# Ledger of designs, part 41: peptides against a protein of PDB entry 1MQS

Target 1, 223 residues: chain A of PDB entry 1MQS
Amino acid sequence: ILKMLFLNKDLNNNDNITTITDDIFNQQEIIWKVLILDIKSTATISSVLRVNDLLKAGITVHSLIKQDRSPLPDVPAIYFVSPTKENIDIIVNDLKSDKYSEFYINFTSSLPRNLLEDLAQQVSITGKSDKIKQVYDQYLDFIVTEPELFSLEISNAYLTLNDPKTTEEEITGLCANIADGLFNTVLTINSIPIIRAAKGGPAEIIAEKLGTKLRDFVINTNS

## One batch from the design tools (peptide; aimed at target 1 L119 I132 Q134)

Design b2_p22_7_s2 (made by RFdiffusion4, then SolubleMPNN; from b2_p22_7, 10 letters changed)
Fold by OpenDDE base, seed 2:
Structure b2_p22_7_s2 (fold): chain B 223 residues (1-223), chain A 22 residues (1-22)
Amino acid sequence: as target 1 above (223 residues)
Amino acid sequence: SAKDLTEELKKLIEEYKKKLEE
């Protein structure tokens, strides 16, 4: 995902997301961009990245593709959306209206051949193909789906986490194990979760750890 | 991993442009 935000340039995948963003921030000039999302990609971004990550990537604003958006003809746009006919039509309309200066299009999953041809055909009519700088597909290894209820069946997890005699170290260790389990589950079901946790408790710790793992995974797998 | 379709798209665009000129 970060690679996408940096216009699919090569990134150092050996570092964590914070190090990567810091290094990029320090080593190169930030290109300010608009990020265009849909509901599915919004869920993905929100689960993996923090607002500060977006800012460090040069994202000034982000909007939903179906929302009415103000023209920013001097600003490049990154689209991160599902490969649908509807989204393609909207992108083409945005292109026709010169809504942005440049178009970096990243589809969340595989773009069918017929839709690729449709996009090409529509763009050919506009005469503005030069504004399309990049088109990528299959960007996510995960599918955002409806929430499911499942259990990791970690023995005595609830009791341990709620026992006042449990040490912080024990809590941290258990939370790490839970986060690992959740991470593996996410990979297994191939679905990116929307992470929500109660504040001030073990759930928050788990959420943070899981988020970090997901961010690292996304960064490392994006190529 | 993500796949770059830029060149393929550009090629297709040119093909369609050619068809429009016919």
Scores: peptide ipSAE 0.634, ipTM 0.951, DockQ to the pose 0.409
OpenDDE base, seeds 1, 3, 4, 5: peptide ipSAE 0.631, 0.632, 0.633, 0.633; ipTM 0.952, 0.950, 0.951, 0.950

Design b2_p22_7_s3 (made by RFdiffusion4, then SolubleMPNN; from b2_p22_7, 11 letters changed)
Fold by OpenDDE base, seed 4:
Structure b2_p22_7_s3 (fold): chain B 223 residues (1-223), chain A 22 residues (1-22)
Amino acid sequence: as target 1 above (223 residues)
Amino acid sequence: APKDLTKEFKELVKEYKEKLKE
């Protein structure tokens, strides 16, 4: 994933993401890019990278591919999306509209030959093939080892929470909604979870809210 | 491992461009 964010340049295989991002941030001029995701790839990115990692990689803004996006004709775009006909059509439309200066296309899994040909055919008609700099298949084998891993529409939440344009009130409201969702899940499973959250971010806010709700519930039920 | 399809893609684009000119 980090390699993709750095336009698939050869990164020294240091196993520590933080070390890689710090080294690149300190040594190279940051090329600011927009990151275009779908729901599936958002989950992937959010599981592996922190907001600070994206920033260090030069990602200034990230958006969903199906969302209305403002044109940034002078900004390069990294697409990291599922290999679907729908996504291909959207990419081609973005190309036609000159939404970005350069297109770095990364599919989350193997692109079927028929879709590759379709992409090429559509791009050939636009006359703007020179703007497409890269096409990659990014095989991300996510081994879900934990039997009880669930996501609560984390994709939209992650985008909203990490958008610098999001107001504090909006963040607080979203955190409350997430905490409510988690609380309901806990009640359904009938188990008291150990809550762990990263310090200094929205996750901590959510954890605090959830903890309070659980505590209140336990007190009220034991009464 | 990630697979670079850029070259193959560019070749396909070229082929389709040639077909459009016929």
Scores: peptide ipSAE 0.641, ipTM 0.947, DockQ to the pose 0.331
OpenDDE base, seeds 1, 2, 3, 5: peptide ipSAE 0.634, 0.635, 0.635, 0.631; ipTM 0.946, 0.947, 0.948, 0.947

Design b2_p22_7_s4 (made by RFdiffusion4, then SolubleMPNN; from b2_p22_7, 11 letters changed)
Fold by OpenDDE base, seed 4:
Structure b2_p22_7_s4 (fold): chain B 223 residues (1-223), chain A 22 residues (1-22)
Amino acid sequence: as target 1 above (223 residues)
Amino acid sequence: APKDLTKEFKELVKKFKEKLKE
């Protein structure tokens, strides 16, 4: 994933993502890019990268592929999306509209031959193939299978929480809403969870809020 | 491991462009 964010340049493999990003950030000129995701790839990015990692990689703005996005004709774009016909069509439409200056396309899994050909055929008609700089299959290895995995529209939340333009008040409000959602889930399944969250980010705020809600609930129910 | 499809893609684009000229 980090290699993708740095336009698939060779990076020294280090187990510590922070060390990699810090080294690159300090030694190389940052090329600012936009990152285009879908729901699935957003979950992947969120699981691997911290809030500050995207900025260190030169991602100034990130958005969902299906969302309305403003043209940034002078800014290169990284697509990290599922290999679907729908996403291919959207990418081609973005190309036709000159939405970005350059296109770095990364599919989350293997791109079928028929879709590769479809992409190539559509691009050939546009006459703008030179704007497509890369096409990659970024195979994702999911090591951990969770017994119960659920999402509370985390994609939108992640985008909002990691947007540097988002105000502190908006972040606080969103964290509260997420905590409420998680709390309701806990009540529904009738199970008290062990809360784990990354330190120093919105996840910690959410964890704290959720913990407080749970404590208050337990106290009130035991009285 | 990630696979670079750029070359193959560019070749396909070229092929389709040639077909459009015919």
Scores: peptide ipSAE 0.640, ipTM 0.947, DockQ to the pose 0.332
OpenDDE base, seeds 1, 2, 3, 5: peptide ipSAE 0.633, 0.638, 0.635, 0.635; ipTM 0.946, 0.947, 0.948, 0.948; seeds 2, 5 fail the geometry check

Design b2_p22_8 (made by RFdiffusion4)
Pose (drawn by RFdiffusion4):
Structure b2_p22_8 (pose): chain A 223 residues (1-223), chain P 22 residues (1-22)
Amino acid sequence: as target 1 above (223 residues)
Amino acid sequence: FTIKYKKYTFDEEGNIIEEEVE
């Protein structure tokens, strides 16, 4: 999260520290930025970061994508928002409106090609595709409550999974989401683990789903 | 393990530029 508030700096290069000392902050000399969150993404940040931490990272203001936000045409913007048609539209609208000097679009989970092309087509007919400095799938789609307790924030799962009423489609879709939440966690750990799961029920489906996802990820690296 | 992140930007004509960084 912090690396993202630094425009995903230090990326594409060296350094292995963990929570930047102030003397180094003064090495790059950082400028204030607007931080745009949405309902879901605010829940993720406010769980691990205080307001003082945000300022210390160069974040002047933070507001939701849906609020009426007064313009700051000369101030950078970092969007950390859900990969939704609704949000993408607003990014396009803010981009046109010239609400901010720059855009650093950061997606909470992962943006589908479906929507990447959408955002791209809309932005193409603007003379301002040049203002979007970066677009990143951050893979932080979970909440870390205590130091080692996390949640996918998918309430009422035992019910949805065992309710006879529930479709054989609603179940597959739910497992697919849980498989993603785990995938989002696993990528954060930066370790491709061995999946072990109890057979017979949802944990297996999710295991085999996550297995396939992590399998492709390992492939679409080297070959 | 090394994870490479995808970076997307746009050129002057709004074409998607896809790159990977570590």

Design b2_p22_8_s1 (made by RFdiffusion4, then SolubleMPNN; from b2_p22_8, 9 letters changed)
Fold by OpenDDE base, seed 3:
Structure b2_p22_8_s1 (fold): chain B 223 residues (1-223), chain A 22 residues (1-22)
Amino acid sequence: as target 1 above (223 residues)
Amino acid sequence: VTIYYKKYSFDKNGNIIETYEK
């Protein structure tokens, strides 16, 4: 989170938040920024950072993405929001309106490929791609020390996922069930796994769902 | 837990550049 607030610059991770902010404050010129949040990220930020920490990080104002925000065309903006179509559209609209000087986008979880492509397409149409300086999402990579093969024993999962007649809703539902099963397994093993999945298929969907669940769990546990 | 970040960049043509950062 601190890295995000400092535009994802390399920070000495071994220091306490206070030490890091003090060092930056003393050694570097403070870049004043706007922080745009959603409901979920607001909770995250509030749990980790104090108001004074935001100020030390150069955050002048923070607002919800859905709130009416005043244009600050000379001020860079940091977005820390959920990877949703709605949020992407709002960001693009802000870009179109030159609401801020620069856009640093941080998604709270993995950005689906379709949304990434949509964002890219919309940005390209605006002709203002240069204003988008960074786009980040969070990816959990877990190291499994011992390979284990197990089955969730879901009947006809392979057939359902590969049948062209299966609806998107059915696939999504099944993937959610699989992700739940995997999540439960992870909790039982009491280790955070590295998730590896083939791209472009149901496995990726499952991996994303599982990743989200694990991230949420870690956040709640470390709270 | 090591959190990795995936960085995306857009060029003028709308191409997506993906990089992994720690």
Scores: peptide ipSAE 0.319, ipTM 0.853, DockQ to the pose 0.384
OpenDDE base, seeds 1, 2, 4, 5: peptide ipSAE 0.252, 0.282, 0.259, 0.265; ipTM 0.822, 0.832, 0.821, 0.825; seed 4 fails the geometry check

Design b2_p22_8_s2 (made by RFdiffusion4, then SolubleMPNN; from b2_p22_8, 8 letters changed)
Fold by OpenDDE base, seed 3:
Structure b2_p22_8_s2 (fold): chain B 223 residues (1-223), chain A 22 residues (1-22)
Amino acid sequence: as target 1 above (223 residues)
Amino acid sequence: VTIYYKVYTFDKNGNIIESYVK
């Protein structure tokens, strides 16, 4: 999520959200931007980030995608929304109207190919393809030899991770547990995975934690 | 271990450009 808010720049993974935001705030010029959400992504953001975190990330304004929004033609926009035809059409309309200076689009889940093609087609008609800086298709793939699909059998994981009432600490704790489970799975399979995770959600947190564990393990094994 | 994310951009002709970003 933080990576998304910082236009997918590299972040130090060893720090908590507050430390990361503080470091960026102190070391780099803040790029002010607009955050466009939908109902689903709002719940995700609210669960993981504090209001102050958004501010430190340079989010000056956040709004719902379906909400009437004021034009900010000199301000870049981050979209974090569901991959739906409706949302794509709204984004394209915003593009047509020069609502923002740049468009960073992050979908909350995998973007179907047909919708990607539709987006591409509509954008081409506008002649403003250069304003779309990035479209992030969030994939969660765990590439291993065997098995291709498995479950950690963690009770109510989905509900906990998607409930807006869940605290950041609870999410972090659960993500750590999931990462531990995945790490153990990797060791059992005896293969180094390629990790792909959805951005801006628990999957990213899990992926980062898992990556750290794997790196540490490899370093320790090779030392 | 490196984590990559799939990113799309569009060229002036509307072609989809696929890339990976870590």
Scores: peptide ipSAE 0.408, ipTM 0.880, DockQ to the pose 0.465
OpenDDE base, seeds 1, 2, 4, 5: peptide ipSAE 0.392, 0.400, 0.404, 0.380; ipTM 0.880, 0.885, 0.884, 0.878; seed 5 fails the geometry check

Design b2_p22_8_s3 (made by RFdiffusion4, then SolubleMPNN; from b2_p22_8, 9 letters changed)
Fold by OpenDDE base, seed 2:
Structure b2_p22_8_s3 (fold): chain B 223 residues (1-223), chain A 22 residues (1-22)
Amino acid sequence: as target 1 above (223 residues)
Amino acid sequence: TTIYYRKITFDKNGNIIESYVK
C-alpha cells in the first residue's frame, strides 16, 4: 500500500509505516496527489493507514471513485479500486476530461483480460495513453510444488470442470481464468512453452486460449 | 504461495505492455 502511494517506487520495507513515511517525507520533495478509492479499498486503506499517514505520503485529497470529483488537472491521481467495468469506464472518463495530470492505477485484485483489453481500447481512442503512467494489479497467486509443477490453486477447478451440472458458461469462464493464470505464469518465468494438453476436454480449451494469448502478446509487444 | 504483481502500460497505439514483479 505504501509503495502504491509513492507511485510504486522501491521502499525500505524493514521499517514501520511511520518511519517509512517520515523518511520519505524528509528525504524527497513531496509530490501531492489525489487518491481515488472505492468502498472496498477504503476499508483496506483504513485498516492500515491513518489520515496522517496519507498526508505524509502526499495525499492531499481522497475521494470515492463514484463521487463527483472536481477537476485537478495539475495534480496526479492514484486510483486504488476494484477491477470492474464500471470503474474502468469512470477512469477513462476522467482521462477524457483531463481531470488529473497523470493517472496511476492500482487494481485491488487481478484485472481480467477482457477488461484489460477494454481499458486498452478505450485509452487508445482517447489518444491520451501517455497520461496513464502505470497500471498495477495482483495478477497471479500460485504455489510452486516442484521446479516444473505449478498450481493456480483455483478452488474445485477439477470438480467444477468435470461436474455435469456445470453450465457451459461456467466452464468457459473457468477455462478463461485458468488460461489467464497460465499465461501470467509463463510470462513470469520468462519462457515460452510448448503447450501439451489432453484432447477432447477442458484442457484443450485452455490450451487453445493460452496459445491465443501468447500469440497476441507477441504481436502486441513487438508492434 | 507466491504472489506476483503485474505492471501494465500502454504505448501510443494503445498496445498493452506488461511486466511482472514479485
Scores: peptide ipSAE 0.501, ipTM 0.913, DockQ to the pose 0.264
OpenDDE base, seeds 1, 3, 4, 5: peptide ipSAE 0.491, 0.496, 0.480, 0.494; ipTM 0.913, 0.913, 0.906, 0.910

Design b2_p22_8_s4 (made by RFdiffusion4, then SolubleMPNN; from b2_p22_8, 11 letters changed)
Fold by OpenDDE base, seed 4:
Structure b2_p22_8_s4 (fold): chain B 223 residues (1-223), chain A 22 residues (1-22)
Amino acid sequence: as target 1 above (223 residues)
Amino acid sequence: VTIYHKVYSFDKNGNIIEKYEK
């Protein structure tokens, strides 16, 4: 998520979010940008980042994709939204209207090939493909030292996390519990895994938490 | 820890360019 907010710059993930944002804020020129979310991604962002983190990342304003948004033609935009036809159409319309200077699109889950092709076609028609700087699909891979591919399915947890009735606090708590469980599993098998998770949802939260736990463990063990 | 992303871009002809980035 932080990498997304910093336009895919390389970040030192060994530090916590606060440390990373502080370092960047203090050492680099801040690029002010707009963050466009949907309901699902809003929950994700709220669970992982503080308002101050967004500010330190250069997010001047964040809004819902379906909300009427003022044009900021000189400001780059980060979209973090679900891969739906509706959202794609809105993004294309924003592109057509020159609503922002640059478009960094991050989908919260896997973008179907047909929708990707539709997006590509629509963008080509606009003649403004150069303004689309990045389109990220959902998968986030964490490669740890001594990487081994690790996959664990927890279906019941997934169902709970995707229940619209679940509160943000419950999601955060459950993600922490899942991460703890996965951490214990990793320790049991005595392996440092490659963590793959869908972006923009609970899976990413879990992956980040797990990665942090594993990193901390390795550091503490080797110290 | 290295993070990889699947990234798409579009050329002027509407072709999809796919790559992996750190």
Scores: peptide ipSAE 0.291, ipTM 0.838, DockQ to the pose 0.432
OpenDDE base, seeds 1, 2, 3, 5: peptide ipSAE 0.264, 0.283, 0.323, 0.289; ipTM 0.833, 0.844, 0.852, 0.847; seed 3 fails the geometry check

## One batch from the design tools (peptide; aimed at target 1 A120)

Design b2_p23_1 (made by RFdiffusion4)
Pose (drawn by RFdiffusion4):
Structure b2_p23_1 (pose): chain A 223 residues (1-223), chain P 23 residues (1-23)
Amino acid sequence: as target 1 above (223 residues)
Amino acid sequence: SNYYEQALLKSEEEAEEVFEKYS
């Protein structure tokens, strides 16, 4: 999360520290930025970061994508928002409106090609595609409550999974989401683990789903 | 190998290629 608030700095290069000392923050000399969150993404940040931490990272203000936000045409913007048609539209609207000097679009989970092309087509007919400095799938779609306790924030799962009423489609979709939440965690750990799961029920489906996802990920790296 | 950063960079490269296509 912090690396993102630094415009995904230090990326594409060296350094292995973990929570930047102030003397180094003065090495790059950092400028204030607007931080745009949405309902879901605010729940992720406010769980691990205090307001003081945000300022210390150069974040002047933070507001939801849906609020009426007063313009700051000369101030950078970092969007950390959900990969939704609704949000993308507003990014396009803010981009046109010239609400901010720059855009650093950061997606909470992962943006589908479906929506990447959408955002791209809309932005193309603006004379301002140049202002979008970066678009990143961050893979931080979970909440870390305690130091080693995390949640996918998918309430009422045992019910949805065992309710006879539930479709054989709603179940597949739910497992697919849980498979993603885990995938989002696993990428954060930066370790491709061995999947072990109890057979017979949802844990297996999710295991084999996550297995396939992690399998492709390992492939679409080297070959 | 830092797989997380590789996934981030891949997404950015893909966004750049899509933007160039539709520019």

Design b2_p23_1_s1 (made by RFdiffusion4, then SolubleMPNN; from b2_p23_1, 12 letters changed)
Fold by OpenDDE base, seed 5:
Order: structure tokens, then C-alpha cells, then sequence
Structure b2_p23_1_s1 (fold): chain B 223 residues (1-223), chain A 23 residues (1-23)
């Protein structure tokens, strides 16, 4: 997250957020920028950072993407939002209106290829593609509840999976969502885990999906 | 680059590639 707030530049590896922010604050010139969030990403940020941390990272203003925001044409903006068509359209509209000087777009999870193509097409039409400085998938679609514990914040997952009225399609969809969330977490940790799951249930489905995602990623990245 | 850095850069690279097709 801090790396994103510093425009995805390399940061010193320290365990303490405060130490990291202090070191950067003291050693580097602060670039002031706007942080654009949605409801979900706000929760993610809030679980890890304090308001003072944002300030030390050079975030002068933070707002929700769906809120009316004042133009700051001389200020760069960091978007950290869900990978949705709605958010893409809003970003493009902000680009069209020259709302900010530069656009650093960070999605909370992987943007599907079709939406990426849509974004690129719309941006190209604006003639202002030079203002788009970054389009990153941050894979930060989870909440840190404790130092070594996280939550995907999927409501009623247990109930849904154990309700006999739940359709196979719903189960499959939920398992896919869980696997995606776990995939994001694994990438964030930057370590490939050994996956263990009980056999004959949703856990196995999730494990298989996650395993496939990880294998595909490793193969595609290292090949 | 580590795996995470490669992952976050993937969309950026693809975005730029697609964008170039429209230029």
C-alpha cells in the first residue's frame, strides 16, 4: 500500500509503517497527490494505515470515486478502486475533464482483459493518454484484521455454502471469489504456499481453483 | 523483480500494448 502511495517506487524494507514513512519523509521530497478510493478500498486502506500515515505519504486529499470532487488540474491523482466498468467510466470522465494532472490507476484486484481493453480504448479516444502514468493491479482486495490474519469480507460465506437451497452455480461463484481473494493475498505475501484443504467440500474446490491460478501465474510470469 | 512486482506490472504493460494499437 505504501509503495502505491509513493507511485509504486521502491521503498526501504522496514517492519514498521511509521518508520518507513518517517524515513521517506526525511529523505525524499514529498509529492503531494490526491487519493481516490471506493467503499471497499477505503476499508482496505483503513485496516493498515492511519490518517497520519497518509499525510506522511503525501496524500493531501482523499475522496470517494463516486463523490463529487473538485478539479485539481495541477495535482496528480492515485486511484485505488475496484476493477469495475463503473469505476473505469468515472476515471475516463475525470480524464476527459482534466480533473487532475496525472493519473496513477491502481485496481484492488486484477482487471479483466475485456475491461482493460475498454479502458484503453476510451483513453485513446480522449487523446489524453499521456496523463495515464500507471495502470496496476495491486491485488489488495482484503482486510487485515490482525498482523497475521486477513479477511476477504465475503458476507455469509459459511451460511451460503452450507445452505441446501444454494445452487451449484452460486457455490461455484462463491468459491471462485474466495479463490481470487486468496490469490491476491498470496501475491501480496510474495510466497507460494502449500495448499491444504479438506476433501469433498467447498474447501477442496477453492484449493483447486487457487492452485490453478497460482500455477498459471507462475508459468506465465516465468516463461 | 519479484513475483508481486511482475504481477502489478502486467496490466500496465498490457494496457500500453492495447493503447498503442489505437494510436
Amino acid sequence: as target 1 above (223 residues)
Amino acid sequence: LNLYDLAILKSSKEFNEILEKYK
Scores: peptide ipSAE 0.349, ipTM 0.878, DockQ to the pose 0.654
OpenDDE base, seeds 1, 2, 3, 4: peptide ipSAE 0.328, 0.314, 0.314, 0.333; ipTM 0.866, 0.858, 0.849, 0.871

Design b2_p23_1_s2 (made by RFdiffusion4, then SolubleMPNN; from b2_p23_1, 10 letters changed)
Fold by OpenDDE base, seed 5:
Structure b2_p23_1_s2 (fold): chain B 223 residues (1-223), chain A 23 residues (1-23)
Amino acid sequence: as target 1 above (223 residues)
Amino acid sequence: LNYYDLYILKSEKEFKEVLEKYK
């Protein structure tokens, strides 16, 4: 998250958030920028950072993407939002209206190919592609509840998975979504986990899916 | 570059490539 707030520049300090922000604040000129969030990403950021941390990172204003926002044509903007068609359209509209000077777009999870193409096409039509400085997948679709504990915050997951009326297809779909979230978490932590799951239930399905994703990723990165 | 950074950069590259196709 901090890396994103500093426009995805390398942070050499592996210290805690406070130490990192203090060091940067004291050593470098702060570039003030706007942070645009959605409901989901707001929860994510709020679970990890304090308001003072945002300020020290140069975030002067933070707003929801669906809220009416005042134009700040001389201020760069960081978008940290879900990869949805709606959010893409809003970003493009903001681009068209010259709402900000530069656009650093970060999606909370992987942007699907179809939406990536849609974004690129719309940006191209505006003729203002030069203002798009970054388009990154941050894979931060989780909430930190406690130190070394996180949640995907999937509504009614337990009920859905344990309801006898739930179809196998629905279970499989939900398990896939959970596995995707876990995969994103693993990438963010940048550590290969030991997967432990209860046998005979949805947890096992999720573990298998996650294992497959991790194996595929390792193979693709080493090739 | 760690695995996370590599994956992020891949997404960025893909966007740029697609963008060039529409220019």
Scores: peptide ipSAE 0.238, ipTM 0.773, DockQ to the pose 0.643
OpenDDE base, seeds 1, 2, 3, 4: peptide ipSAE 0.192, 0.202, 0.222, 0.230; ipTM 0.737, 0.717, 0.752, 0.768; seed 2 fails the geometry check

Design b2_p23_1_s3 (made by RFdiffusion4, then SolubleMPNN; from b2_p23_1, 12 letters changed)
Fold by OpenDDE base, seed 5:
Structure b2_p23_1_s3 (fold): chain B 223 residues (1-223), chain A 23 residues (1-23)
Amino acid sequence: as target 1 above (223 residues)
Amino acid sequence: LNLYDLAILKSSEEFQKILEKYK
């Protein structure tokens, strides 16, 4: 998250957020920028960072993407939002209106190929592609509840999986979402785990999906 | 680059490639 707030530049690997922010604050000139969030990403940020941390990272203003925001054409903007068509359209509209000087776009999870193509197409039509400085998938679609513990914040997951009225399609969809969330956390930890799951239930489905995602990723990154 | 950095960069690279096709 801090790396994102510093425009995805390399940061010193210090374990303490405060130490990192203090070191950067003291060693580098702060670039002031706007942080654009949605409801979900706000929860993610709030679980990890304090208001003072944002300030020390050079965030002068933070707003929700769906809120009316005043133009700041001389200020760079960091978007950290869900990978949705709606958010893409809003970003493109902001680009068209020259709302900010530069656009650093960060999605909370992987943007599907079709949406990535849509974004690129729309950006190209605006003629302002030079203002798009970054488009990253941050894989931060989770909330840190305490040290070494996280939540995907999927509502009623247990109930849905155990309700006999739940369709196979719904179960499959939920398992896919859970696997995606776990994939994000694995990437964030930067370590490939040994996956263990009980056999014969949703846990096995999730484990298989996660395993496939991890294998595919490793193959694609090592190629 | 660690796996995480590679992951986030991939999207950026893909975006640029697609964008270039429309230019």
Scores: peptide ipSAE 0.315, ipTM 0.863, DockQ to the pose 0.684
OpenDDE base, seeds 1, 2, 3, 4: peptide ipSAE 0.300, 0.282, 0.289, 0.289; ipTM 0.852, 0.839, 0.835, 0.843

Design b2_p23_1_s4 (made by RFdiffusion4, then SolubleMPNN; from b2_p23_1, 11 letters changed)
Fold by OpenDDE base, seed 5:
Structure b2_p23_1_s4 (fold): chain B 223 residues (1-223), chain A 23 residues (1-23)
Amino acid sequence: as target 1 above (223 residues)
Amino acid sequence: LNYYDLAILKSNEEFKKILEKYK
C-alpha cells in the first residue's frame, strides 16, 4: 500500500510503517497527491494505515470516487478502487474534465481484459492518454485484521457453503471469489505456498482453483 | 523483481499495448 502511495516506487519493506514514512519524509521532498477510494478500498487502507500515515505519504486529501470532488488540476491523483465498469467510467470522466494533473490508477484486484480494453479505448478517445501514468493491479482486495491475519470480507460464506439449498453454481461462484482473494494475498506475500485442503468439500474446490491460478501465473511470469 | 512487481508491470504493459491499438 505504501508503495502505491509513493507512485509504486521501490521501498524498503523491512521496517515498520512509521519508520518507512518517516525515513521517506526526511530523505525526499514530499509530493502531495489526492487519494481516491471506494468503500471497499477505504476499508483496506484503514486496516493498515492511520490518517497520519497518509499525510506522511503525501496524501493531502482522500475522497470517495462516487463523491463530488473539486478539481485540482495541478495535483496528481492516485486511484485505488475496485475493478468495475462504473469506476472506469468515473475515472475517464475525471480525465476528460482535467480534474487532476496526473492519474495513477490502481485496482484492488485484477482488472478483466474486457474492462482493460474498455478503459484504454475510452482514454484514447479523450486524447489525454499522456496523463495516465500508471494502470496497476494491486491485488489488495482484503483486510488486514492482525499483523499475520487477513480477511477476505465475504459475507455469509460459511452459511452459503454449508446450506444444502445453495446451488452448485452459487458454490462455484463463491469458491472462485475466495480463490481470487487468496491469490491476491499470495502475490502480496510474494511466496508460492503449499496448498492443503480437506477433501470432498468447498475447501478442495477453492484449493484447486487457487492452484490453477498460481500455476498459470508462475508459467506466465517465467516465460 | 519479485512476483508481485512482475504482476503489476505486466498489467501496466498490457494497458499500454491496448492503448496503442486504439491510437
Scores: peptide ipSAE 0.379, ipTM 0.888, DockQ to the pose 0.693
OpenDDE base, seeds 1, 2, 3, 4: peptide ipSAE 0.371, 0.363, 0.367, 0.371; ipTM 0.875, 0.869, 0.864, 0.879

Design b2_p23_2 (made by RFdiffusion4)
Pose (drawn by RFdiffusion4):
Structure b2_p23_2 (pose): chain A 223 residues (1-223), chain P 23 residues (1-23)
Amino acid sequence: as target 1 above (223 residues)
Amino acid sequence: DEEMVEEFLNEKAEEAMEILEET
């Protein structure tokens, strides 16, 4: 999360510290930025970061994508928002409106090609595609409550999975999401683990789903 | 594994920026 608030700095290069000392913060000399969150993404940040931490990272203000936000045409913007048609539209609207000097679009989970092309087409007919400095799938789609407790924030799962009423489609979709939440966690750990799961029920479906996802990930790296 | 993840994130960002430029 912090690396993102630094414009995904230090990326594409060296350094292995963990929570930047102030003397180094003065090495790059950092400028204030607007931070745009949405309902879901605010729940992710406010769980691990205090307001003081945000300022210390150069975040002047933070507001939801849906609020009426007063313009700051000369101030950078970092969007950390859900990969939704609704949000993308607003980024396009803010981009046109010239609400901010720059855009650093950061997606909470992962943006589908379906929507990447959408955002891209809309932005193309603006004379301002140049202002979008970066678009990143951050893979932080979970909440870390205590140091080693996390949640996918998918309430009422045991019911949805065992309710006879539930479709054989709603179930597949739910497992697919849980498979993603795990995938989002696994990528954060930066370790491709061995999947072990109890057979017969949802845990297996999710295991095999996550297995396939992690399998492709390992492939679409080297070959 | 860490480098793989970082390269993956970079590639995804580069592909997004290429799509924006090319469109």

